# Ledger of designs, part 47: peptides against a protein of PDB entry 2AUS

Target 1, 323 residues: chain A of PDB entry 2AUS
Amino acid sequence: ADIKREVIVKDDKAETNPKWGFPPDKRPIELHIQYGVINLDKPPGPTSHEVVAWIKRILNLEKAGHGGTLDPKVSGVLPVALERATRVVQALLPAGKEYVALMHLHGDVPEDKIRAVMKEFEGEIIQRPPLRSAVKRRLRTRKVYYIEILEIDGRDVLFRVGVEAGTYIRSLIHHIGLALGVGAHMAELRRTRSGPFKEDETLVTLHDLVDYYHFWKEDGIEEYIRKAIQPMEKAVEHLPKIWIKDSAVAAVAHGANLTVPGIVKLNAGIKKGDLVAIMTLKDELVALGKAMMSTQEMIERSKGIAVDVEKVFMPRDWYPKLW

## One batch from the design tools (peptide; made by RFdiffusion4, then SolubleMPNN)

Design b1_p12_6_s1 (from b1_p12_6 with E3V E9A K10R)
Fold by OpenDDE base, seed 3:
Structure b1_p12_6_s1 (fold): chain B 323 residues (1-323), chain A 12 residues (1-12)
Amino acid sequence: as target 1 above (323 residues)
Amino acid sequence: MTVIEERLARLE
C-alpha cells in the first residue's frame, strides 16, 4: 500500500464534468454507506462471518463482506465492505498483511539466538496450508517481508511481521520454534494491517458503530457514522490504477472492457495479468479488472483491450452514455 | 484489552 506508483499521463487535455458521478468526498450519507468499507477492529471471540452479520444488523444492511478471514481468536484490522461495495474485498485478498504476534517458546533460548534465528525467516518460507483452509494443502512459498522483535520476556516473544497474503503466522511460529530447537506456539495474534487498512484513526469497534448509528438515526448527527465508514476507493489504494475519460465511464459501468482510447492516465509498472482499478478523473472506482496489456503497451498502442473488466461497482446512471 | 494490546501499551 505504501508504494507510490508513478502516474503517466496519456491525455493531458482530458477534462471531467463536475455534474457527473459522486466523488468519494461528495456522497450523501446513505450513498456513502452503500459504497463504504469499515476498518473494523475485530474483537477476539467471534468469527469474521459473525462480525459481518452483526455489522449488517447494527447498520441495517442487506449485504456486507470482509477483506480476509481472521480466526475467532484473532483480533484487529478486518475491512468490511458494505452493500454495493461488498465485492471490493477481492482487491484486499491478495494484499499484504501485518500482524503482531505473541509466540511462546517451549524451552529456554538465549535472546541472541532468538533474534538471529527469527531474522533468518525474513524472505521466502515454505508453508503447507492448514486442513481448515479452502486452499489445497500443497507446499507453497510465501514471503515474509519483515520481522520486528518488539519484546522478549523469557519464553514470550512479541513481534511484528509483514507477510504476503495467505501466510499462516501459526505455521511461521511453528517453524521458528523448530529452528530454535525447543518448539513454539502462537499464544495470541492481532492483525495490524490489511493492505491500505491499518491501525489508525479510521479503526472502529462494533460498539462505536452502535453508538454512531444511534447518533445518526435518533439525533440526526451523521458526522460520526460518516467518519467510521471509508469510501470503497480506500480498498483499492494499493492497486495500480487506470483513469479513464468521462466518455468511457458509462461503457465500463455497463460491463464493457476498457479499450486503450479511453485511458487518460495510468500507473507505471502494470503488467499483463495484474488486477487493476479503473477510476474516473474524480477518483471514483468504476470497476476492477485484469490488465490485458502492460503500462508500456497501453501507452504505445492506439487501440485494443487494455483491461478485461471483471467487476463493476459504479452505477450505470452516474455518467451519461457518450457512445 | 488483549494481551498484545496490553504489551504494546507498555512499550509506548
Scores: peptide ipSAE 0.502, ipTM 0.937, DockQ to the pose 0.916
Fold by OpenDDE base, seed 2:
Structure b1_p12_6_s1 (fold): chain B 323 residues (1-323), chain A 12 residues (1-12)
Amino acid sequence: as target 1 above (323 residues)
Amino acid sequence: MTVIEERLARLE
């Protein structure tokens, strides 16, 4: 479930000028693409990098990046951030993931035993990253949020699994197989969720992107390509947010840290060190940064650095300099 | 279509 965060208002009189900025729903198509994220249905076969390279060719883009690697054989939800939005993928890397997996058992196991053992893998598990991962091969804990068995057909177990970022489903299945006493392997894997991106009406194929780009370029029909690309703000929906006054936007867009007087409203439960999204009052993403204060400190203090700005997205000219 | 997609379509 998307964690609904409470919104605390600090300045209930703060207004925004409708002439400034480009709200996510009001961007011209070219600007929408420049600040876009595709919820791609990655086919099995290609690497995530090859798929990103294809999208760049299809859409005539200079830059793109993906919201977390899928192995070549793994299909499903791959967020691909475009052009100016490319670095928004950093918000998706720590996000939870969901998969549907097909596990093949190497022996016969009673269904009741399968169900009982798989339930024991909900919670904290110890994993060693695969040899092929760029991550240091240190033992680490990972959270399995839930396991839902969808189908048991003899030695084939289809299940849905929600996991912490960087949980290896192949390793999970290996450990389940060991616990069952017969061994198991991952026959197939599909990612069904990556943070705010899921299997829904926004999920598009590479084929869809080819067609939608042609409809735009050859027929002048923007509707399909516009719908196929999500605003970059979608990629930060799962983050705690801080909304700032119009007079603070240009400074943050120039790379200045957010100070407490710039805050209009904020989510509850921000801790020092959290990744936060700095938003305008029109829900435009200005920047990502590290919280230097808790929500409570941002409410109680009249001054100080609230957010260390790490990555600016908004152009410097969307809002006027008001200082 | 993947085997997973085929199985999911049967469960819907």
Scores: peptide ipSAE 0.505, ipTM 0.937, DockQ to the pose 0.906
Fold by OpenDDE base, seed 5:
Structure b1_p12_6_s1 (fold): chain B 323 residues (1-323), chain A 12 residues (1-12)
Amino acid sequence: as target 1 above (323 residues)
Amino acid sequence: MTVIEERLARLE
């Protein structure tokens, strides 16, 4: 998520009208909530669906969705997209994840051997999804980006792990235990990152949300609830972006595909088939779509469909129709 | 706190 993508400018003379749209930092509180994502600290115990239902009740919302299931016993980072932003969770499903795990070994193993064997699990691993997964139980490769051992206390190993989406930490720990020759199980698991969402000052509890909503509704203080909700644009920070002309925004907001003449600037390294975020020059999310061209093709071509628009977020009236 | 949170707080 932290990879700064180069920005290539195609039209350096493109200006934006400051009267059009609602930049993420300038939304009225009601509109901010309608286009918001909560970085929730999910407690252990409830399902991710139960937690989403509680948030809907607390904040008096009609619709919400989560950025990737945490098992009931798993705590930590659960992005919850609100109302009009609900479908932005699609951008978070393929995003990398980080966890802290407590592994319990079923026998005594020298620390040097633990460290050596766990390092061998960095890189490509073969996994089978668990029985309770909605995913077909086919063997699949997954990436382990890094393993950082934080503490070894006898048979307890505390470690941080960065993984590709849909890597099963319970299965990883089982295989580590087999490789150590003594067996192991997952004693506890916490998710510390889901794409752009991490443990930081934006992480809030269900209790915080109750209090912050009360301060707004009863005391007229919106500051706390405003800070507790991130703009939906946060949920696409890890995606490659294409910034478009004001004259193209309303067409895309009506569901038209993005054509090459509408592009002002774009990230380097876009490939055909990539999920991309279409942005205004004020960094407002217009839509998600599939790239139909590479970055290089979008620079070199004068015409054609650059992005197949799959999901519009922006209201149709924020920008005028200029076609 | 979870056991993980307690252990992390001890390492800081």
Scores: peptide ipSAE 0.493, ipTM 0.936, DockQ to the pose 0.918
Fold by OpenDDE base, seed 1:
Structure b1_p12_6_s1 (fold): chain B 323 residues (1-323), chain A 12 residues (1-12)
Amino acid sequence: as target 1 above (323 residues)
Amino acid sequence: MTVIEERLARLE
């Protein structure tokens, strides 16, 4: 379940000028694309990098990036951030993932034993990154949030698994197979969720993108390509948010740190060091930054640096400079 | 469609 974050209001009288900014739902199509993220159904076969390169060619883009590598053989949810939104993928890298996996057992195991052993893999597991990973091959803990067995058919086990970012499902299946005593391998894998991106009506194929882009460019029909691209704000839905005054937006858009007086409302449970999204009162993403205060400190203090701004997304001219 | 997609479609 998406963690419902409480919203604490610090300034209940704060208003926003409707003439300033471009709310996600009111962006012209070109601007929507510039600040877009595609919830791509990655086909099996290509690398995530090849798919990003194809999207760039299909949509005539200069820049794009993906929200977390899927192996060539792995299908499913691959968020692809476009153009000015490209850097928003950094918000998705630490996000939880869900997969559906097909595990093939190398021997016969009673179903009750399969269920019992797989249940033991919920929680903290120890993994070694595979050789192909750019990550140092140090043992590390990863959280398995849940395992849901969907089907057991002889030696084939279909299951849903929610995991911490950078959990290797192949390694999990290998360890399950060892614990079962017969061995196992990953026959197939599909990613069904990457943070706020899931299998829903926003999931699109490469073929869809080709068609939708054609409808826009040749027929002048924007509807399909508009629906195929999510606003970049979607890519930060899972983050703690801080909403700021109109008067603070331009400063943050220029790379200034967010100070406490600029805060209108914020999510509960922000800790010092957390990655946070700085939002306008129109739910526009201004920047990502590191919280320098807790939620409680941001409420209690009248001054100080609340957020160290790391990545600005909003153009400098969307809001007037009011300082 | 992947084998996973085919199996999921049967469970729906």
Scores: peptide ipSAE 0.492, ipTM 0.935, DockQ to the pose 0.904

Design b1_p12_6_s2 (from b1_p12_6, 5 letters changed)
Fold by OpenDDE base, seed 4:
Structure b1_p12_6_s2 (fold): chain B 323 residues (1-323), chain A 12 residues (1-12)
Amino acid sequence: as target 1 above (323 residues)
Amino acid sequence: MTRIERRLARLA
């Protein structure tokens, strides 16, 4: 969900030095790549791991990781985090997903019945992970946020579905088919969203990446490859954020926990245990961590550990040590 | 182009 989070300001006088850090829009191309995420249109056929390996070869990278596995036959939105940004995929794994699915019914069903039954699958559903999943095959609840029927063409039902992370669309379609009384299977699946990454102007193919890298390396034209790579900060847009003082950045970049005095502003509705993004006042990602306080506690308290820092992204030298 | 992409393009 595009949850607009309110921003609560604790220190309205906090300034940031424009000479420190590298804002997402001002990174040199090499640095932009080192802290980048590609919104890849994964083709059907290859595994998500094969596609990541190809991107590493195309862009001459040492490291990359993906924001949630797509099966070989599944196409569409695969966020691929690059180099120093590789670990940002942790923020994308729990994020909501959207798919467009083509369901094929094994019998004729009146359209009104299809619509009615599919509407009943909005909300909480019970699923068992498939055998091929690395996830333990225990029954678990998952949320279907919405189902939007796009087309009914005889036995072919095209629909958009928003789901909680780790919802199996194949299993959903199987259960819809059972509820319709005729059975059904997933004929095709495309992922259209993974958290903040969606089908938009930032979506690129493997072919685009080959061409854009060529234009940069051979023709000196960096514009295309720059546009094809999103800043790593994009991968945390869906998380609650805490913005910190310049004086706190270097400590957090060294792996120190964020303490309450370092907070300038924060999103409303942070709960203890939430995954949060620690940001500079220039919207640079410093680290991911676990909230040790609620938003309210972070406002009311003068001291204490606000965030247990789990993953640092920012280099240690972007901001000076001011203590 | 996938079957889904073709269908989506027709509906657009």
Scores: peptide ipSAE 0.499, ipTM 0.942, DockQ to the pose 0.906
Fold by OpenDDE base, seed 5:
Formats: C-alpha cells, sequence, structure tokens
Structure b1_p12_6_s2 (fold): chain B 323 residues (1-323), chain A 12 residues (1-12)
C-alpha cells in the first residue's frame, strides 16, 4: 500500500470545473457518511458480521460491509464500508494484510534456532485452507512478505507478519512449530493492517462511534463523527488510478466503459486485467473496473476501451452529461 | 486490552 506509483500525464491542459462533484474533503456530513469507511478496531468476541450489524444500529444505516472477515477471537483493523460505499470492500479483499501474533511453543527451543527457522518462512509458502473456510480446500501458494520477531519470552513468541490476502496465520504457526520440532499453536492474533487501513489516528472503537454519533445528533457537534469516518477514496489508495476528463465522468457514472480519449493522467505499471480505480481530477472515486489495456497502450492508443467498468460509486448527477 | 496489546505497550 505504501508504494508511490508514478503518475503519467497524457493531457496537461485538462481543467476541472470546481462547481461539479463533491471532493472527499468537501462532503456535507450526511453525504460523507453515505460514502464513508470506518477503520474499526474490532474487539475479540463478536463475529465480523455482528460488528457490522452493531455499526448499522449505532449510525442508523441501511447497508454496510466489511473489508475481510476476522474470526471472533481475532481483534484489530476491520474496515467497514457504509451505505453507498459498501461495495468498495471489493478493493480491500485482495490487499495485503499485517498481523501481530502470539505463538506458544510446546517445548523449549533456543532463541537462535527460533529466529533462524522463522526467517525460512519469509517468501512463498504452500497452504491448504482450513475446514471452516468458504474457500475450496486446494493447496495454494501464498506470500509471506516479512516476519519481524518482537519478543521471545521462553515458549511465547510475539511477532509481526506481513502476508498476501488469504494467508492463514494459524497454519503458518503450526508449520513453524513442526519445523522447530516441538510443535506450536496460535495463542492470540491481532490484525494491524488491511491494505491502506492500519493502526493510526483513524482507528476507532464501537464505543467511540456511540459517543461521536451522540455528540452529532444531540449536541450538534459533527467534528468527531466526521473524523471517525474516512472517505471511500481511502479504500482505493493502494490501487492503480486513472484520472478522467470532466466530460467523461457522467458517462462512467452511468456505467459506460472508460475509453482512451477520456484519460487525463494514469499510474505507471497498469497491466491488462488489473483492478483499477477511475478518479476525477478532484480525486473523487467514480468507479472500479478491470484494465483492458496496459499503461503504455493507454498512452500510445488514440481510441478503444481502456477500462471495463465493474462497479460505479459516483451518483449520476454530480457531473453534467456532456454527450 | 488483549494480551498482544499489553505486550506491545511494554515494548513501546
Amino acid sequence: as target 1 above (323 residues)
Amino acid sequence: MTRIERRLARLA
């Protein structure tokens, strides 16, 4: 998520009308909520679905969805997309994850051996999904991006781990325990990152949401609830972006595919088949779609379908129809 | 506060 993507400008003369749309920082509070994502600190105990239901009750919402299931016993970062933003969670499902895990060893192992063996689990690993997973129980490769040992206290090993989406930390710990020769289990797990969402000043509890909603509804103070909800554009920060002309926005908002003439600027390194975010020149999310061209093809070609539009977010009336 | 959160707070 932290990789700055190069921006290639195709049309340096393209301007945007300041009267059209609603930039993420200029939405009225009701509209901000309708296009919001909460960086929730999920408590241990409830399911991710129960927590989403509680948020809907607290904030008086019709719809919400989460950016990837945490087991009941797992705490930490659960992105919850609200109302019109609910489908933005599609961008978060394939995103990398970070966890802090507490592993308990079933025997005594020298610290140097623990460190050496855990380092061997960085890179590609083969996993089979657990029985409780909705995913087909086929062997699959997953990436472990990094393992950082934070503390070794006898048989307790606290570590941070960055992983590809759908890596099972419980299974990783089981295999580490086998490689150490003593066995191990996952004593506790916390998710510290889900794509662009991490443990930072935007992380809020269910109690915070109750208080902040009360301050808004009873006291007329919107500042706290405004800060507790991120714009939906936060949920696509890790995706490659394509910025479009004002004249193309309404067509895409009506579900038309993005054509090459509509592109003003784009990120480098887009490949055919990539999930991309279509943005206005005011950094508003119009839609998610599948790239039908590479970045290079989108620069060199004068015509053709650049993006197959899969999900529109922007209302149809924010920009005028210019076709 | 979880057991992980308590351990992290001691390391900070």
Scores: peptide ipSAE 0.487, ipTM 0.940, DockQ to the pose 0.909
Fold by OpenDDE base, seed 3:
Structure b1_p12_6_s2 (fold): chain B 323 residues (1-323), chain A 12 residues (1-12)
Amino acid sequence: as target 1 above (323 residues)
Amino acid sequence: MTRIERRLARLA
């Protein structure tokens, strides 16, 4: 999520009508909730699905979805997309994750050896998905971006780990234990990041949500519930973006593919096949789609399908049809 | 408060 992407401008004269759409900062509270994502601190105990069901009950919602399963025992960052934003969680599935893990070693190992061996697990690792996963149990490579040892207390090793999506920390700890020669298990796990969602001031508990909803409904104070819910656009901050003309917004909102003439500006480094966010000039999420061109092709070409639109989020009426 | 949260709070 921290990769600042260069923005290439194709049309520096393109303006946007301030009367059209609802920028993330200007949504009425009800609309903000309809297009919201909660950065939930999931407690240990419940499943991710149970927590989503509780949020739906607390906030009186019809629909919600989570940005990647946490096991019942795992706490921490669980993005929960609300109502019209529910499907934005698909942008979070491929996003990198960070965890803090407590590893327990099954024997005594010198600290220098622990540090040396754990450093060797930075980079590419081979994993087999667990039986409980919907993923085919084929061996696959995964990236460990970094391992930061926070504390070594005898046989207890506390560490931070950044990983590619679908890396199993339990399996990583098992392999570290094997490499140390004594064996190890995952004693505890907390997710501290899921793409753009991290442990920050936006992290809220289920208790906070109960209180904040009460303050809004009973006391008329919307401030707390407004702050507890992030705009759905937060869930796509890590994706490459394409910003489109006002005249292209309604077509894309109707499910039309984005063509090259509709592009005002775009991020550098888009490749064919990448998941991209289609944005208005007011940074509103219109749709997610698959890039059919590279950034370079989108710059050089005058016509053609730039993005195959897979999922529309924006209502059809926020922008007028200008075709 | 989890074991991780307690350990992190001591390291902060």
Scores: peptide ipSAE 0.499, ipTM 0.942, DockQ to the pose 0.906
Fold by OpenDDE base, seed 1:
Structure b1_p12_6_s2 (fold): chain B 323 residues (1-323), chain A 12 residues (1-12)
Amino acid sequence: as target 1 above (323 residues)
Amino acid sequence: MTRIERRLARLA
């Protein structure tokens, strides 16, 4: 579920100048691409790195990065951040994931037993990363948020699963198979969600990108390529947000930490150490940073560092220097 | 179209 975070207003009189910045809907096409994220339907076959290289070639880009590796055989939602937005993928790495998996059982199991056992795998599980992962092979807990069985066809079980980042579906299926007593393996896997990116009207193929780029460059039609690229602000929708005064934007864009007087409004439930998005009053992403205060401390305090700014995205010239 | 996509299309 898209957890709508409560918004607490700290300064109800704060206004924004409509002449400053470039709101996501007001970016010229070239600027939109520079601050874009593609919700790519990754085909099975290529690596996530090969797909990113193809996107760079198709769209004539210098830089791009992906929001979390999909194995070569895995299809579906791969967020690809472009150019100046490339580092926004940092917001997507820790985000929850959803998959549809096809599990094949190595023996016959009554449907009622399949359903009962799979329900026991909702919640906290213990996993060891596979040998092929760049991750240290330590036992760790992971959350399975939900398991939804979509179809049971003899030994084939199609299911949707919501998981914490870095949960291995192949390992989950192996453990389900052990609990069923017959064993199981992952026949196919598709990622259907990566944080705010899901299977919706924004999901595009590599083929779509070729066609849409052609329509823009050869026919002068920008509409398709504009729709195929989401603003970088989409990649931070799942994060807690802090909205800042126009007078604070240029300082943060220059790499200054956000201080409490710069805050206009903020989401409830920010904890010290949380990754937060610093936004303008026009919902432009200024920076990502680490919260140095809770929401409550940011309300009650008159001064101090609210956010340690880790990564600036906004150009320094979009807002005037007012200090 | 993957096996998953074909199965999902039948359930939709």
Scores: peptide ipSAE 0.490, ipTM 0.940, DockQ to the pose 0.899

Design b1_p12_6_s3 (from b1_p12_6, 4 letters changed)
Fold by OpenDDE base, seed 2:
Formats: structure tokens, sequence, C-alpha cells
Structure b1_p12_6_s3 (fold): chain B 323 residues (1-323), chain A 12 residues (1-12)
């Protein structure tokens, strides 16, 4: 479930000028693409990098990036951030993931034993990253949030699994197989969720993107390509947010740190060191940054650096300089 | 269509 965060209002009189900025729902199609994220259904076969390269060719883009690598054989949800939004993928890297996996057992095991043992893998597990990963091969803990068995067909076990970012499902299945005493391997894997991106009406194929781009370029029909691309703000829905006054937007868009007087409202439960999204009062993403204060400190203090701005997304000219 | 997609379609 998406974590609903409480919103604390600091300035209930703060208004926003409707002439400034470009709200996510009001961007011209070219600007929507420049600040877009595709919820791609990655086919099995190609690498995540090859798929990103194809999207760049299909949509005539200079830059794109993906919200967390899927192995070549793995299908499903691959968020692909476009052009000016490319770096928003950093918000998706730490996000939870969901998969559906097909596990093949190397021996016969009673269904009751399968169910009992798989339930023991909910919670903290110890993993070592695969050799092929760019991640340092140290032992680490990972959270398995849930395991839902969908089907048991002899030696084939279909299950849904929610996991912490950087959990290796192949390693999980190997350990389940060891615990069952017969061994197991991952026959197939599909990612069904990456943070706020899931299997829903926003999920599109490479074929869909080809068709929708042609409808736009050849027929002048924008509706399909507009629907196929999510605003970059979708990629930060799972983050704690801080909303700022219009007079603070241009400074943050120029790379200035957010100070406490700029805050209009904020989510509860922000801790020092958290990744946060800085938003306008029109829910436009200005920047990502590191919280330098807790929510409580941002409420109680009258001054100081609230957020160390790490990555600006908003153009410098969308809001006027008001200082 | 993957094997997972085929199985999910039967369970839906």
Amino acid sequence: as target 1 above (323 residues)
Amino acid sequence: MTEIERRLARLA
C-alpha cells in the first residue's frame, strides 16, 4: 500500500500565482515528454539499458534513465525517466519492489510444508549480492515484507513477494529450496511494482510507444502519447514532501538550499537524512534533497537550512525571482 | 506472453 503521510500546514494563508509554473496536468505535450516517466512493461530478453536505448530512438530523445535494473530474462515494471526528468530515478532506487516469481523445486515436497517454510522467509533475510551485480559482495540484511503463494502445481510454485530495494529474488528462492531440503531455482520472474509504479492502466509496451508516437507525429493526435507518459511527479509520490511558497521556488530552482521560512506545508515523520521532494503549491517537483531537520524541527524553528538540495528539476524561469 | 502472465490470467 502507498504510505499515506499526514500533511502539516505551517502557513494556511499561502497562495500561488496561477500564471507561474507548469502543473503536471497542464504541460504542453513537448514539455510533458521533457518531464516524463514511462511505466514500461519490459519484455524478457533485452537488458534494461537496451530498452532505454530503444525508447530514446522511438521517442527521439537525447537522454533517459531507468528506475532500477531488471535482468535480461526478467519482465514487467521498468520506470523510464525521460530527458529533464532522467535523474528522478534516484527516488525510485531505494523504493520497495514487488515481484511475481515462478519457483521450480528439485524434488517433491508436501504443499503444507511449502506453505509453512515460505512463511518463515517473511521478515529479515541475509543475502550476498550475485557476482554480476555492481554492488559490493558483502553479506547484508534485506526485508521481505510479504510472501503470497498464488499457485502450487506439483514442483512449480507461483508466488507474489514484496521486498526491500536490492533484494535478490533468485537468492531468496535458492534459500527457500535449501530450507525445503530439495533445492529450488527461479524459473521465471516478473516485476509487478517499483515504488509508485505498478501494473495498472499506465503500464505500456515498446509497441504501444511506437504506435502512440506515430499517432502524434503523423496524425497530430496527442492523447495516446500523453497518457503513455506520466509526469515526473509520479516518481516522487512515495517520498515525503515539502511544499514551498512561490517566493522560494526560483531560489531552489537556482540550486539554493531550502530554508525554513520557505516552507508552507510538509509531511509528518521526516527525519534528518531522509530523501525529500520539494514541491510547489501546484504539486510541481522543484528538487530532490536531503532533509537537514526533522519535521518537528522544521515546524519549531524560524530559520536554518531545512533541505540540502541535491538535484534540481524545475527550470529557473518557471517562477520569477522574488528577492 | 510469459509463463507467469499465462498463469496469472488463469487465476484472475
Scores: peptide ipSAE 0.636, ipTM 0.962, DockQ to the pose 0.909
Fold by OpenDDE base, seed 5:
Structure b1_p12_6_s3 (fold): chain B 323 residues (1-323), chain A 12 residues (1-12)
Amino acid sequence: as target 1 above (323 residues)
Amino acid sequence: MTEIERRLARLA
């Protein structure tokens, strides 16, 4: 998520009208909630669906969705997209994840051997999805980006792990235990990152949300609930972006595909087939779509469909029709 | 506080 992508400018003379749209930092509180994502600290115990239902009740919402299931016993970072932002969770499903895990070994193993064997699990691993997974139980490769051992206390190993989406930490721990020759199980698991969402000042509890909503509704203080909700644009920070002309915004907001003449600037390294975020010059999310061209093709070509628009977020009236 | 949170707080 932290990879700064180069920005290539195609039209350096493109201006934006400050009267059009609602930049993420300038939304009225009601509109901010309608286009919001909560970085929730999910407690252990409830399902991710139960937690989403509680948030809907607390905040008096019609719609919400989560950025990737945490098992009931798993705590930590659960992005919850609200109302009009609900479908932005699609951008978070393929995003990398980080966890802290507590592994319990079933026998005594020298620390040097634990460290050596766990390092061998960095890189490509072969996994089979668990029985309770909605995913077809086929063997699949997954990336382990890094393993950082935080503590070894006898048979208890605390470690941080960065993984590709849909890597099963319980299965990883089982295979580590087999490689150590003594067996192991997952004693506890916490998710510390889901794409752009991490443990930081934006992480809030269900209790915080109750209090902050009360301060707004009963005391007229919106500051706390405003800070507790991130703009939906946060949920696409890890995606490659294409910024478009004001004259192209309303067409895309009506579901038209993005054509090459509408592009002002774009990230380097876009490939055909990539999920991309279409942005205004004020960094407002217009839509998600599939790139139909590479970055290089979008620079070199004068015409054609650059992005197949799959999901519009922006209201149709924020920008005027200029076609 | 979970066991992980307790251990992380001790290591910080």
Scores: peptide ipSAE 0.633, ipTM 0.962, DockQ to the pose 0.911
Fold by OpenDDE base, seed 3:
Structure b1_p12_6_s3 (fold): chain B 323 residues (1-323), chain A 12 residues (1-12)
Amino acid sequence: as target 1 above (323 residues)
Amino acid sequence: MTEIERRLARLA
């Protein structure tokens, strides 16, 4: 999420009609909710599915989905996409994650050795998915981006860890324990980041949502519930973006693939096969799709399919048909 | 408050 992507302008004369669409900052509260994502502080105890069901009940919603399962005992950042935004969670599945973990060692180990061995786990590790995972139990590599030891208290090691999506912290701790020679287990785990969602002022509890919904429905105060819900565009901030002409928006909103002439500007470094966000010039999410060209090909070519559109989010009527 | 939250609050 923190990588600023260069923006390459292909059409510097392209304008957008201010009367078309609903920019994230200009959505009425009901529409904001329909296209929203909650940065939920998931409590320990309930499943991610139970928490999603509670949010649906609290906010009187038909649909919601989460941006990657947390185990019942795991707390912290759970993005919950609402209503029309429900499918935006697919952008969060491949996103990096951060955790704070409490590891308990099964024997005494000198602090210097703990620090040295844990540093060796930065980089590529080999993992086998647990039995309960929907993923085939094949050995696979995963990246550990960083390990930051926060506290060593005898046999208890508190650490922050940044990892590639689908890295199992429980398995990492097990391997660290083996490398230390004494064994270890995961005593507690909190997720502190899921792509663009982190522990910040946007993090809300289930209790907050109850109160904020009450303030809106009973007292007519929408400010709190508006602040508690992020626009769905937040959930794609970490993706490479392609911004399109107003004349291309309705076609993409109808499920047409994005062709090269529709591109106004795009991020550098898009590769063929990348998941990309198709945006309006007002930073509205139109669709997610698979890049069929690199950034360079999208610049150099005058025609062809740039993006295979996989999931449309924008309603078909927000922009007029101009074809 | 979780054990992690308690520990983080002491380190802050």
Scores: peptide ipSAE 0.626, ipTM 0.962, DockQ to the pose 0.911
Fold by OpenDDE base, seed 1:
Structure b1_p12_6_s3 (fold): chain B 323 residues (1-323), chain A 12 residues (1-12)
Amino acid sequence: as target 1 above (323 residues)
Amino acid sequence: MTEIERRLARLA
């Protein structure tokens, strides 16, 4: 379940000028693309990098990036951030993932035993990163949030699994197979969720993108390509948010740290060191940054640096300089 | 359609 974050209001009288900024739903199509993220259904076969390169060619883009590598053989949810939104993928890297996996057992195991053993893999597991990963091959813990067995068909086990970022499903299946005593391998894998991106009406194929771009460029029909691209704000929905005064937006857009007086409202449960999204009162992403205070400190204090601004997304001219 | 997609479609 998406963590419902409480919103604490610090300034209930704060208003926003409707003439300033470009709310996600009010962006012209070109600007929407510049600040867009595609919820791509990655086909099996190509690398995530090849798919990003194809999207760049299809949509005539200079820059794009993906929200977490899928192996060539793995299909499903690959968020692809476009142009000025490219750096928003950093918000998606630490986000939880969901997969559906097809596990093939190397021997016959009673269904009751399969269910019992797989249930034991919910929680903290110890993994070693595979050789192909750029990550140091140190043992590390990873959380398995849930395992849902969808089907057991002889030696084939179809299951849904929610995991912490950087959990290796192939390694999980290998360990399940060992625990079952017969061994197992991952026959297929599909990613069904990457943070706020899931299998829903926003999921699009490469073919869809070709067609939708053609409809826009040749027929002047924007609706399909507009629907196929999510606003970059979608890519930060899972983060704690801090909403700021109109008077603070330009400063943050120039790379200034967010100070406590600029805060209008914020999510509960922010801790020092958390990655947070700085938002306008129109739910526009201004920047990502590191919380320098807790939620409680941001409420109680009248001054100080609330957020160390790390990555600005908003153009400097969307809001006037009011300092 | 992958084998997973086929199986999911059958279970839906």
Scores: peptide ipSAE 0.635, ipTM 0.962, DockQ to the pose 0.903

